# Peptides against a protein of PDB entry 7BDX: the designs that were tried, part 68

Target 1, 212 residues: chain A of PDB entry 7BDX
Amino acid sequence: EMGAAACTLLWGVSSSEEVVKAILGGDKALKFFSITGQTMESFVKSLDGDVQELDSDESQFVFALAGIVTNVAAIACGREFLVNSSRVLLDTILQLLGDLKPGQCTKLKVLMLMSLYNVSINLKGLKYISESPGFIPLLWWLLSDPDAEVCLHVLRLVQSVVLEPEVFSKSASEFRSSLPLQRILAMSKSRNPRLQTAAQELLEDLRTLEHN

## One batch from the design tools (peptide; made by RFdiffusion4, then SolubleMPNN)

Design b1_p12_4_s4 (from b1_p12_4, 10 letters changed)
Fold by OpenDDE base, seed 1:
Structure b1_p12_4_s4 (fold): chain B 212 residues (1-212), chain C 212 residues (1-212), chain A 12 residues (1-12)
Amino acid sequence: as target 1 above (212 residues)
Amino acid sequence: as target 1 above (212 residues)
Amino acid sequence: MVDEIGAEMIKS
């Protein structure tokens, strides 16, 4: 209980850039993010197909951890820290996103995806995550999620790849051959305006790439 | 382990006034400090006379909690919050300081004493803690500690009382009758310069009060 | 909160 409360407060204050810098400027950051990955992994492994108790202390704790990672990645020095010093954490997040089934741990998925998106704002970050083994299949796996919010953030991540020629060119063949076009088209007709817009924008960008 | 790490980071960033304001401005502060008191109490109760494992995750967790309380009390709005909304926590700290034996949990004692001293910077805070039952005996109990750092912070707390006429007048009779003068005199000869100075200053202030 | 480069922070 106390751990969850403390971590929730830390998450709250991490919405400040200065606080993120303070976290990363100390000598405790490496250990913290190392244990963060392990804790998130242990949580996901413990679910054993059981319905996530979203209101449990354990869940709230892990949500807060994922939130902190997202906020760290929201600023340049945070992204640099994650990509340089906490690659294992990024790998863990990618792995966990693959381990979770569609519809499972939706809130956690969203937080993890948001963190990866923030990392992808850096070319270095985008290169790292996109070069992770199984990255493209993972995107499509996640895009099969029934949750609109999950799908939205997946599309945003796909957009990051598509809009960066240096990254897109490396995976263009695999991307084009496996693109779930019908799924994205369906999303472009979503009643969720954010999802609809994201899907439309992606489709437009993809069309532009096909004409070049 | 993760809880201790998160709380340690929170402690570190709480050295900023803006972070303290952010913690207190959120809707999670009350719950956090409520659980903080309970956690500290549980820790002290669990010691059962055993030698404190200073390096244990549990110890580090509680140290971080006490450090956060200290940092909150270091600013005006934090003191106001503690005295108005978290009196149970202050009562808990006073109780725990009484429950601990001389030489026991020295580091935790120091942190708790520092928090009380910071609270005492406010007249309202000083009034509250000094009016707590058994406060003066508690000061002398703590002053019997073999640790110079503990004694230093006790003397600082005593100084806060002595220098505030409104507070001192209420307890002047008890204070004068129970004052461990020989102990304070011994401290004024300490090889520890901070302890020596604190004891000397207190003795000077006490002499001034006797002549008035 | 979204920064100028599109990064998003999440409030607890």
Scores: peptide ipSAE 0.087, ipTM 0.858, DockQ to the pose 0.073
Fold by OpenDDE base, seed 5:
Structure b1_p12_4_s4 (fold): chain B 212 residues (1-212), chain C 212 residues (1-212), chain A 12 residues (1-12)
Amino acid sequence: as target 1 above (212 residues)
Amino acid sequence: as target 1 above (212 residues)
Amino acid sequence: MVDEIGAEMIKS
């Protein structure tokens, strides 16, 4: 319980750029993020089948950790840190996203996806993520999730790829061949306005790319 | 391990006033400090006899918590918070200081004493601490510690009492009768310059009070 | 706080 409380507070204060800088400026950051990955992995492994997120200290703890990672990634120097020094964590997040079944651990997925999106704001981060093995299949796997928020963040990540020619060119063939067009089209008709907008924009961007 | 890492980071960033404000401004502060007290108490209770501080995650965790409390108390609004809303924690610290034997858990004692000193900067805090049952005997108990740093911080706390007439007047008789003069005199001859200075100043202050 | 456009912080 105490661990969860501490981590929750840390999550809260991490909403500040200065705090992120402070976290990174200390000599404990590397170890912290190393263990973060391990902890998240252990949590996901402990889940039985399609069980939903637990309302427990452990769950809260993991959420806080994921939130912290997200907030770190929201800051330029934080992104640089993650991309340079904590790649294993990023790899773990990608792995866990693939391990989780549709509808499973919704909140955690969202947090992880948000972190990845934030990382991808830097070209270096985007390149790293996109070059990860199975990245494209992972996107589509995630897009099969019934949760609108999950899908929204997947679409945002897809858009980050599409809007970067240097990245997109490396995977364009696979992208085009495996694109779940019908799913995205369905999302463009969603009653969720955010999801709807994201899907529509992506479709427009894709159309533009095909004509050029 | 993860809990310790999180708490350590939180300790590090708490060195900022703004972070302290942020910690307190959230809805989790009360619970956090409640559990803090419990955790510290559990740790101390787990110690066997005169065992020294363990080099473990648990020890590190407790140190971090104590450090956070210290940093919170270093800020005016933090002191106000502790005195108003987390008195049980303060009570616990006082209790634990009494429970620990001379030479036992040196670092933790130091941290706890530092927190109390910080609290005592506010008159309201000083009053609260000093009015705690057995406060004066506790001071002398602590002063029997072989560690110079422990003793130094005890002396600082004593000085806070002595320099506040409203507080001192309430306990002057007990203070004078129980004062370990020989011990303080010995400290005034310490090779530790900080301890030496503190002891000398206290002796001077006490002399001044006796003549007025 | 100077956030890059598009970056998102998340509150606890």
Scores: peptide ipSAE 0.087, ipTM 0.857, DockQ to the pose 0.066
Fold by OpenDDE base, seed 3:
Parts: C-alpha cells; sequence; structure tokens
Structure b1_p12_4_s4 (fold): chain B 212 residues (1-212), chain C 212 residues (1-212), chain A 12 residues (1-12)
C-alpha cells in the first residue's frame, strides 16, 4: 500500500519536466528504472492467465511506474536516458506487451505504448525499439486488441515507423507482407474519433509510400 | 526494493518547494501521509528491541518517508497541511520518538526531529506538538541519547518552546522542575561545534527567562 | 521526428 502511494505521488510530480530532470540528475535513477522493469514483469507474470486487470495496490503501483516511464520519455533528456542507460527497461516493456493477451491489462498496455511512442520521437529510440526482435509481429498482435485506446497507440507507433524512411526501409518488406490492412481499414471507420483519425492518416501515409 | 527506490526518488524531488506544493495540491496527499505514519510505526515495532539500525530496503523506505515529511514541513503550506490535515502523523512521530531507545535508529530519530522542528516554526504547529501528552518528558528522554545529532535537534525543539512565551508559559513549571541542566551544560562543552553552540544559546535563553 | 513534437505526458 505505501509503495503504491509513494509511487503514485512520484508519478504525479513527474508530469513536470523539471522534476524529470531532477530524477535523472541524481545517482538513484539507474537503480530505479532497473527495478521498474523487474517489478512490471513480476506483475504481468503473476496474472496467471487472468485477463482481468487487478484493482489492487500492486496494480496501482505498476500503473504509476508505467506512468513515470511515460513522463520521462516525454522529454528529450529522458528519452536520451532511457535509450542510452535503460535499454533493459525498453526490452522489458516490449516483452510484456507481447505477453499480455488482447484485452488483458488494458490500462498498463496503454501506458507502456505511450512510453514507447514517446521514445520513438527521437531517431535513436525509434531505431532501438523497431529493430527489436519480433517488433513487427508485436505491432499486429497488439492491433488485435478490442480496446480502441490500445489500438490507437499502436497506430501511433506504426506511424512513427512509416514516417521515418531510414527505419521503415529496414522492415518494409516484412511490414508490407504482414500488414493487417483490413483491420486498419475497419479502424478508419471506428466510432472512436481519435482512432478513426489515426487510422485514416496511416492509410494515407501508406498509400503515399506505395506510390513512391 | 521497488518501494524504497520510488520513495527515495520522491524524497529527492521533495527538496523543491514546487514539488511539495504539487504533492499537496493533489487528492493523493492525505492517503499518503496517513499510510506514512502506519508504515513508520510498523518499522519501529519490528525492531524487537534491537538497537541497531537496519541496512535494508525497509529502513531506506522509512528514511525516505521521514525525509519527505521533513521537506513538506520545511515550507509554510506544508506545515499548514500537516498541522491541519495530518495530525495523526505528528502524533505517530512523537510516539515513535518515545518508543526508540537512546542510540536506537539514530538516522530516523534525526529525520523525525527535523520534521518536528520544521513544524514548530509556525505557532499552530508548535502548540500542537508541545501540548501533546508527555512532550516534556519526551524531550528529556531524547536528550539522553549519546548521539550528538539527536541531541542537537532536541535542543532546537527545546529552543522553539523557550522562545515562544505563549507556549512556554503553559509548561514552564514542569519544564523548570525537570530540566536536565547538567546534561545541557555538558553539551555546551561538546566537541561538536553545532551541539556546543545550540546548548550555549539555550542556556543563555534560559538565564534570560529566569531573570524575567 | 523532431524532439518534443507529439510527446505526451500522462497525469496520475
Amino acid sequence: as target 1 above (212 residues)
Amino acid sequence: as target 1 above (212 residues)
Amino acid sequence: MVDEIGAEMIKS
């Protein structure tokens, strides 16, 4: 309980760039983010096949951790830190996103995807995550989620890849051959306006790439 | 482990007034400080008579909690919050300071005493803690500690009382009758310059009060 | 992508 409360407060204050800089400026950051990955992994493994998200202190704690990572990745120096000094955490997030079933732990998925998207803002981060083994299959796996918010953030990641020629060229063949086009088309007709817009824009980007 | 790491980071960033304001501006603060007291109490009770301070994640966690409380109490709005909304925590700190033996958990004692001193900066806070049952005996109990830093912070609290006529008048009789004068005199000759100075100043303050 | 463009912080 106390851990969740403390971590939640830390999450709240991490919404400030200055606080993120303060976190990263100390000698405690490396240890924190190392343990973060382990804790998140332990939580996901503890679900034992249950698709339901827990309403517990443990869940709240992990959500706060994911929120902190997201906020760190939201600023330039935070992205640099994660990509240079906490690659294990990024690897863990990718792994956990694959370990979770469609519809399972939606809130955590969203937070993790948001963190990865933020990492993808700089080229080094985008390169790192996109070159991870199974990245393309992972995207499609995640896109099978029934939750619109999960799908939205997957589409945002896909767009980050598509709009970066250096990155896209490396996976273009696999991407094109495995693209769940019908799924994305369906999303472009979603009642969720954010999802609808994201899907439409991605489809336009893809069309442009096919003509180039 | 993760809790300690998160709480340590929170402690670090709480050294900023803006962060303290952010903590207190949210709806999470009350719960956090409620659990804080309980956690600290559980730790102290777990020592089972061992005078040694633990080098553990649990210890680190509690130290961080005490540090956060100290930093909150270091600013005006934080003091106001503690005195108005977290009196149970203040009561707990006073209790724990009494539960610990001389020489036991020195670091925690120092942090707790620092928090109480910070609270004593405003009159409402000083009134609250000084009017707690057993406050005067507690001060003398704490002053029996062999650690100079503990004694220093006790002297600072005593000075806060002595220099506030409205507060001192309420306990003047008990204070004078139970004052460990020889102990304070010995401290005025301490090799620790901070302790020496604090003791000398307090002795001067006391002399002034006897002549008024 | 240019740094900070599109970045999103999430509040607790």
Scores: peptide ipSAE 0.100, ipTM 0.858, DockQ to the pose 0.058
Fold by OpenDDE base, seed 2:
Structure b1_p12_4_s4 (fold): chain B 212 residues (1-212), chain C 212 residues (1-212), chain A 12 residues (1-12)
Amino acid sequence: as target 1 above (212 residues)
Amino acid sequence: as target 1 above (212 residues)
Amino acid sequence: MVDEIGAEMIKS
């Protein structure tokens, strides 16, 4: 319980850029993020079957960790740090997103996806993530989730790839051949306005690229 | 390990007044400090015999907790919070200082004493602490510690009492009758310059009060 | 919080 409480407080204060800088400026940041990945991985591996996120201290703890990673990645120097010094954590997040089933650990998925999106704001981060093995299939796997927020954040990540020519060109062939167009079209008709808008924008961007 | 790492980071960033305000401004502060007291108490109770502080994750965790309390108490609004809304934690710290033996958990003692000293900067805090049962005997118990840093922080706390007439007047009789004058005199001859100075100043203040 | 480049911080 205490660990979860402390980590949650750390998550809360990490919503400040100055606090993120303070975390990264210390000599303990590397170790912290290394353990973070391990802890998240252990949690996901401990889940039995298609169980929803547990209302437990340890799940709250993992949520807080993912939240901290997200907030760190929201800051330029934080992205630099993650991309340069904590790539294993990024690999872990990608792996965990693949390991989780549709409908499983929705809140955690959202936080992890947000962290990846934030990392993708840096070209170097985007390159790293998009060059990860199985990245394209992973995106489609995640889009099969019934949760609108999960799908929304996947679409945002897809858009980050599509809007960066240097990155998109490398995987354009695979992307086009495997694109779940029907699914994205369905999302553009969603009653969730945020999801609807994101899907529509992505479709427009994709159309633009086909004509170029 | 993860809990200790997270709490240590929280400790580190809590050295900022703005972070302290952020912690206290949230809806989770009360719960956090409640659990903090319980956790510290459990740790101290788990210690067997005259064992030194463990080089363990849980000891580091408790150190970080005590450090956070100290940093919160260093800020005016933090003192107000502790004195008004977390008195149980203050009681716990006082109790734990009494439960620990001379030479036991030196670092923890120092941090706890620092927190009490910081709280004592507020008159209301000083009143509360000094009116706690067994406070005077506790001070002398703590002065029997062989560690110079422990003794130093006790002397500072004693000085806070002596320099506040409204508080000192209430316990002056007991204070004078039980004062370990020989011990304090010995400290004034210490090779540790900080301890030496603190003891000398206290002796001077005490002499001044005897003539008034 | 959303920054100028679209990054978002998330509150607990």
Scores: peptide ipSAE 0.089, ipTM 0.857, DockQ to the pose 0.071

Design b1_p12_5_s1 (from b1_p12_5, 8 letters changed)
Fold by OpenDDE base, seed 3:
Structure b1_p12_5_s1 (fold): chain B 212 residues (1-212), chain C 212 residues (1-212), chain A 12 residues (1-12)
Amino acid sequence: as target 1 above (212 residues)
Amino acid sequence: as target 1 above (212 residues)
Amino acid sequence: SELSQELLEKLL
């Protein structure tokens, strides 16, 4: 209980850039982010056994951790810290996104995808995550999710790759050969307006790349 | 481990007034401070059984909690919040200070005393803690501590009472009859310059009150 | 290139 309350407060205040700078400027940041990935991993591994209530203190704690990572990644110096000093955390987030089945732990997936999207805003971060083993298959695995918010955040991450020629060129062959075009086309007809727009924009960007 | 890391970060950033305002402006503050006292109490109760290593994650977590309370109490709106909405936490801190023996858990005592001193800066806070059952005996119990920092922070809290006529008048008879004058006189000769000064100032203040 | 802060995901 107490850990979840503390992390929830830390999450809330981490929306401030100055708080992110204060967190990262201290000697405690490395320890915090080193343990964060392990805690998230332990939580995901426990899901296959005991039915963890979504509203459990453990779930709330892990959600707060993922939220903190997202808020850190929302700031330029935070992205730099993650890609330079906390690569294991990024690797863990990618792994956990692969370990979770479609429809499983949707809220955590969304938070993790938001963090990866924020990391992708910096070219070094985008390079790092896109060069991770199995990254392209992982995107398609995640895009099979029935949840519209999961799919939205996957499409946004895909768009970050597509809109960066220096990254897209390295994976373009695999990307084109494995692209779930019918799935994206279906999403462009979604009743969720955010998902619909994101899918339409991605389809337009992909068409532009096929003609260049 | 993770809880201690999160609370330690929250403690660090809570040194900012704006962070304290952000913590208190949210709906999460009440839950956090409600659980804080229980967590601190559980820790103190566990000390009589298992030898908790001072450097344990549990100890660090509780120290961070006490540090957060101190930082909240350092701000006017934080003091107001504590005395209006978190009185149970103040009661718990007073109780725990009584439950700890001289020389036991010195660091936690110092942090708790610092929080109470900060609360005492506001007249409503000072009234609340000074009207708590056994408050005067508690001060003398704490002043028996062999630790100079514990004694220093006790003397500062005593001075807050003595310097506020509206509070001191209510307990003046008990205070005068039970005052460990010889102990305070001994502290005024301490090799610790901070303790020496605090004891000298308090003796001067007490002499002034005896002549008025 | 960096995207504008308006495109960033911030969670409160």
Scores: peptide ipSAE 0.031, ipTM 0.826, DockQ to the pose 0.053
Fold by OpenDDE base, seed 1:
Structure b1_p12_5_s1 (fold): chain B 212 residues (1-212), chain C 212 residues (1-212), chain A 12 residues (1-12)
Amino acid sequence: as target 1 above (212 residues)
Amino acid sequence: as target 1 above (212 residues)
Amino acid sequence: SELSQELLEKLL
């Protein structure tokens, strides 16, 4: 209980750039983000099948941790910190996104995907994430999720790759050969307006790249 | 481990007034400070005699909680919040200070006394604390501590009472009848310069009140 | 890009 409450408050205040700077300026930042990855991994490994106590103190604690990572990645110095000093945490997030089944731990997936998207704003972060083994298969695995928010954040991450020629060119062959075009086209017809827009924009960006 | 790390970061960032405002502006503040009191109480009750694992994760967690309370009390809106909305936490701190033996949990005592001192800057807070049952006996009990920092923070809290005529007048009879003058005089001869100064200043303030 | 900064996910 108390751990989840404290972590939730830390998440809330981490929305401030000055708070993120204060977190990262402390000697405890490295240890904190190391333990964060381990804690998130432990939580995912403790999941008994598809049973989610989404409202448990443990779930709330892990959500707050993922939220803190997202807020850190939302600012330039935070992205720099993650890609330079917390790569193991990024690897853990990528691994956990792969370990979770479609429809499983949706809220946590969304938070982790938001973190990765924020990291992808840094070209060095985007390079690191996109060069991770199995990154492209992971994107398509995640895009099979029945949850519209999961799919939305996957599409945004795909767009961050597609919009960066230096990164996209390295993966273009694998990307084109495995692209779930029918799934993305189906999303462009979604009743969810955000998912619809993201899928449509990505399809337009892909068409622009095919003509060049 | 992770709870202590998160709480420690929250403590660090709570040194900012803007962070304290953000904590208190959230819907979670009341629950957080309620659980804080319970957690601190549980820790003190779990102490097996005089054995202190001062470096344990549990100790670090409780120190961070006490530090957060101190930082909240360090600003005007935080003091107002504590005296209006978190009185049970103040009662818990007073109780825990009474339950701990001289020389036991020194670091926690110092943090709790710092919190009470900060609350005492608000006249409403000072009134609330000083009107707590057994407050004056508690001050003298704490002043028997062998630790110079504990004694320093007790003397500062005593001074906050003595310097407020409206508060002191209500307790003046009990205060004068039970004042450990010999102990305070001994502290005015301390080799600790902060303790020496605080004891000397308090003796001067008391002399000024006797001549009026 | 500067445009990607406007799309930063800040969680309140």
Scores: peptide ipSAE 0.032, ipTM 0.826, DockQ to the pose 0.055
Fold by OpenDDE base, seed 5:
Structure b1_p12_5_s1 (fold): chain B 212 residues (1-212), chain C 212 residues (1-212), chain A 12 residues (1-12)
Amino acid sequence: as target 1 above (212 residues)
Amino acid sequence: as target 1 above (212 residues)
Amino acid sequence: SELSQELLEKLL
């Protein structure tokens, strides 16, 4: 309880750029983000056996940790810190997104995907995550999720890759050969307007790349 | 470990006034400070049986909590919040200072005394803590501590009472009858310059009040 | 790109 409450307060105040700078300016930042990855991994591994209640203190604690990572990645110096000093955390987030089944821990998946999207705003961050082994298969695995918010954030991350020619050119053959086009077309017909728009924009971007 | 790391980061960033405002502006502040008091109390109660290592994760966590309370009390709106909305936490701090033996948990005592001193900057805070049952005996109990930093912060809190006529007049008879004058005189001869100065200033303030 | 910053959902 108390750890979750403290972490939730830290998450709330980390929405400020000055708080992110203060977190990162301390000698404790590296240790904190290292243990964050391990804690998130331990939580996901515990799910294979016990139905953790979504409202558990452990769940709220891990959501707050993922929220802190997302808020740090929302700031330019935070993105630089993550891609320079906390690569193991990024690798852990990618791994955990692969380990979770479709429909499992949806809120955590959304937060982790938001963190990766924020990291992808930095070209160095986008390069790092997109060059990770199994990244393209991971995107398609995540796009099989029944949750519209998961699918939305996957489409946004796919768009970040497609809109960066230097990154997209390296994976273009694998991307084209494995693209779940029918799934994306189905999402462009969704009643969820955010998902519909994201799928439509991505389809337009892909058509533009086929003609170039 | 992870809870202590998160709480320690929150402590570090709570040195900013804007972070204190952000903590208090959220709907989670009341719950956080309520659980803080309970957590500190549970920690102190656990000491009667087990020699908790000073470097334990639990100790570091409770130190960070006490540090957050101190930083909140360092800000005007934080003092107002504590005296209006978190009186139970103040009562808990006073109780725990009484429950701890001389020389026991010195670092925690220092942090709790610093928080009470910061609260005492507000006249409403000073009134509240000084009107607490056993407050004067508690000050003398704490002044028996062998640690110079504990004694220093006790003398500072005593000075806050002595310098406020509206508060001091209510307890003047009890104060004069129980004052450990020989102990304070011994502290004015300390080789610790901070303790020496604080004891000397308090003795001068007391002499001024005897002649008025 | 500057445009990607506007889409940053700060989770409050």
Scores: peptide ipSAE 0.021, ipTM 0.820, DockQ to the pose 0.060
Fold by OpenDDE base, seed 2:
Structure b1_p12_5_s1 (fold): chain B 212 residues (1-212), chain C 212 residues (1-212), chain A 12 residues (1-12)
Amino acid sequence: as target 1 above (212 residues)
Amino acid sequence: as target 1 above (212 residues)
Amino acid sequence: SELSQELLEKLL
């Protein structure tokens, strides 16, 4: 209980850039983000056995950790830190997104995808994530999720790849050959306005790239 | 491990006034400080059974909690919050200071005494603490500690009472009748300069009050 | 791109 409460408060205050700088400026940051990855991994591995109630202190704790990573990645120095010094955490997040089944731990998947999206704002981060083994298959796996928020954040991450020619060119053949076009077209007709817009924008960006 | 790491980071960032305001401005502050008191109490109660290693994650977690309370109490709005909305936590800290034996959990006692001292900067806080049942006996109990830092923070808290005539007048008879004058005189001869100074200043303040 | 910077989701 108390750990989740403390971590949730730390998440809340990490929305401040000055707090992110304070977290990263200390000698404890590396250890914290290392243990974060391990804790998230342990939580996901425990889901196969027990119906961990989504409202459990453990779930709330892991959500707060993912929220902290997202807020750190929302700041330029935080992105630089993650990409330079916390690559294992990024690898862990990518792995956990692959390990979670469609419809499983939706809130955690959204938070992890948001953190990856924020990291992808840094070109070095985008390169690192997009060059991760199985990255394109992972995007399509995640896009199979029934949850509109998961799909929204996948589409945003796909757009980050598409909008960077230097990154997109490296995987363009695999991307085009595996693109779930019918799924994206279906999302462009969604009743969820955010999902609809994101799918439409991505389809426009893809059309622009085919004509170039 | 992770809870202690998160709480330690929260402690570090709580040195900022803006972070204290952010912690207190949320709907989670009351719950957090309630659970803080319970967690600290549970830790102190567990000490009678197991040689809890002072370097344990649990100890570090409780130290971080006490540090957060101290940092909150260092800010005017934090003092107001504690005195108006977290009186149970103040009562818990006073109780735990009584429950801990001389030489036991010195670091925790120091942090708790520092939090009470910071609360005592607010006249309403000083009134609340000084009117707590057994407050004067508690001060003398704590002053029996072999640790110079514990004794230093006790002397500072005693000075806060002595320097407020409206507060001191209510307990002046009990204070004078139970004052461990020989102990304070011995501390004024300590090799610890901070303890020596604090004891000397208190003796001067007491002399001034006897002549008025 | 500049557009990716505007969509910095700070989770409050």
Scores: peptide ipSAE 0.033, ipTM 0.826, DockQ to the pose 0.058

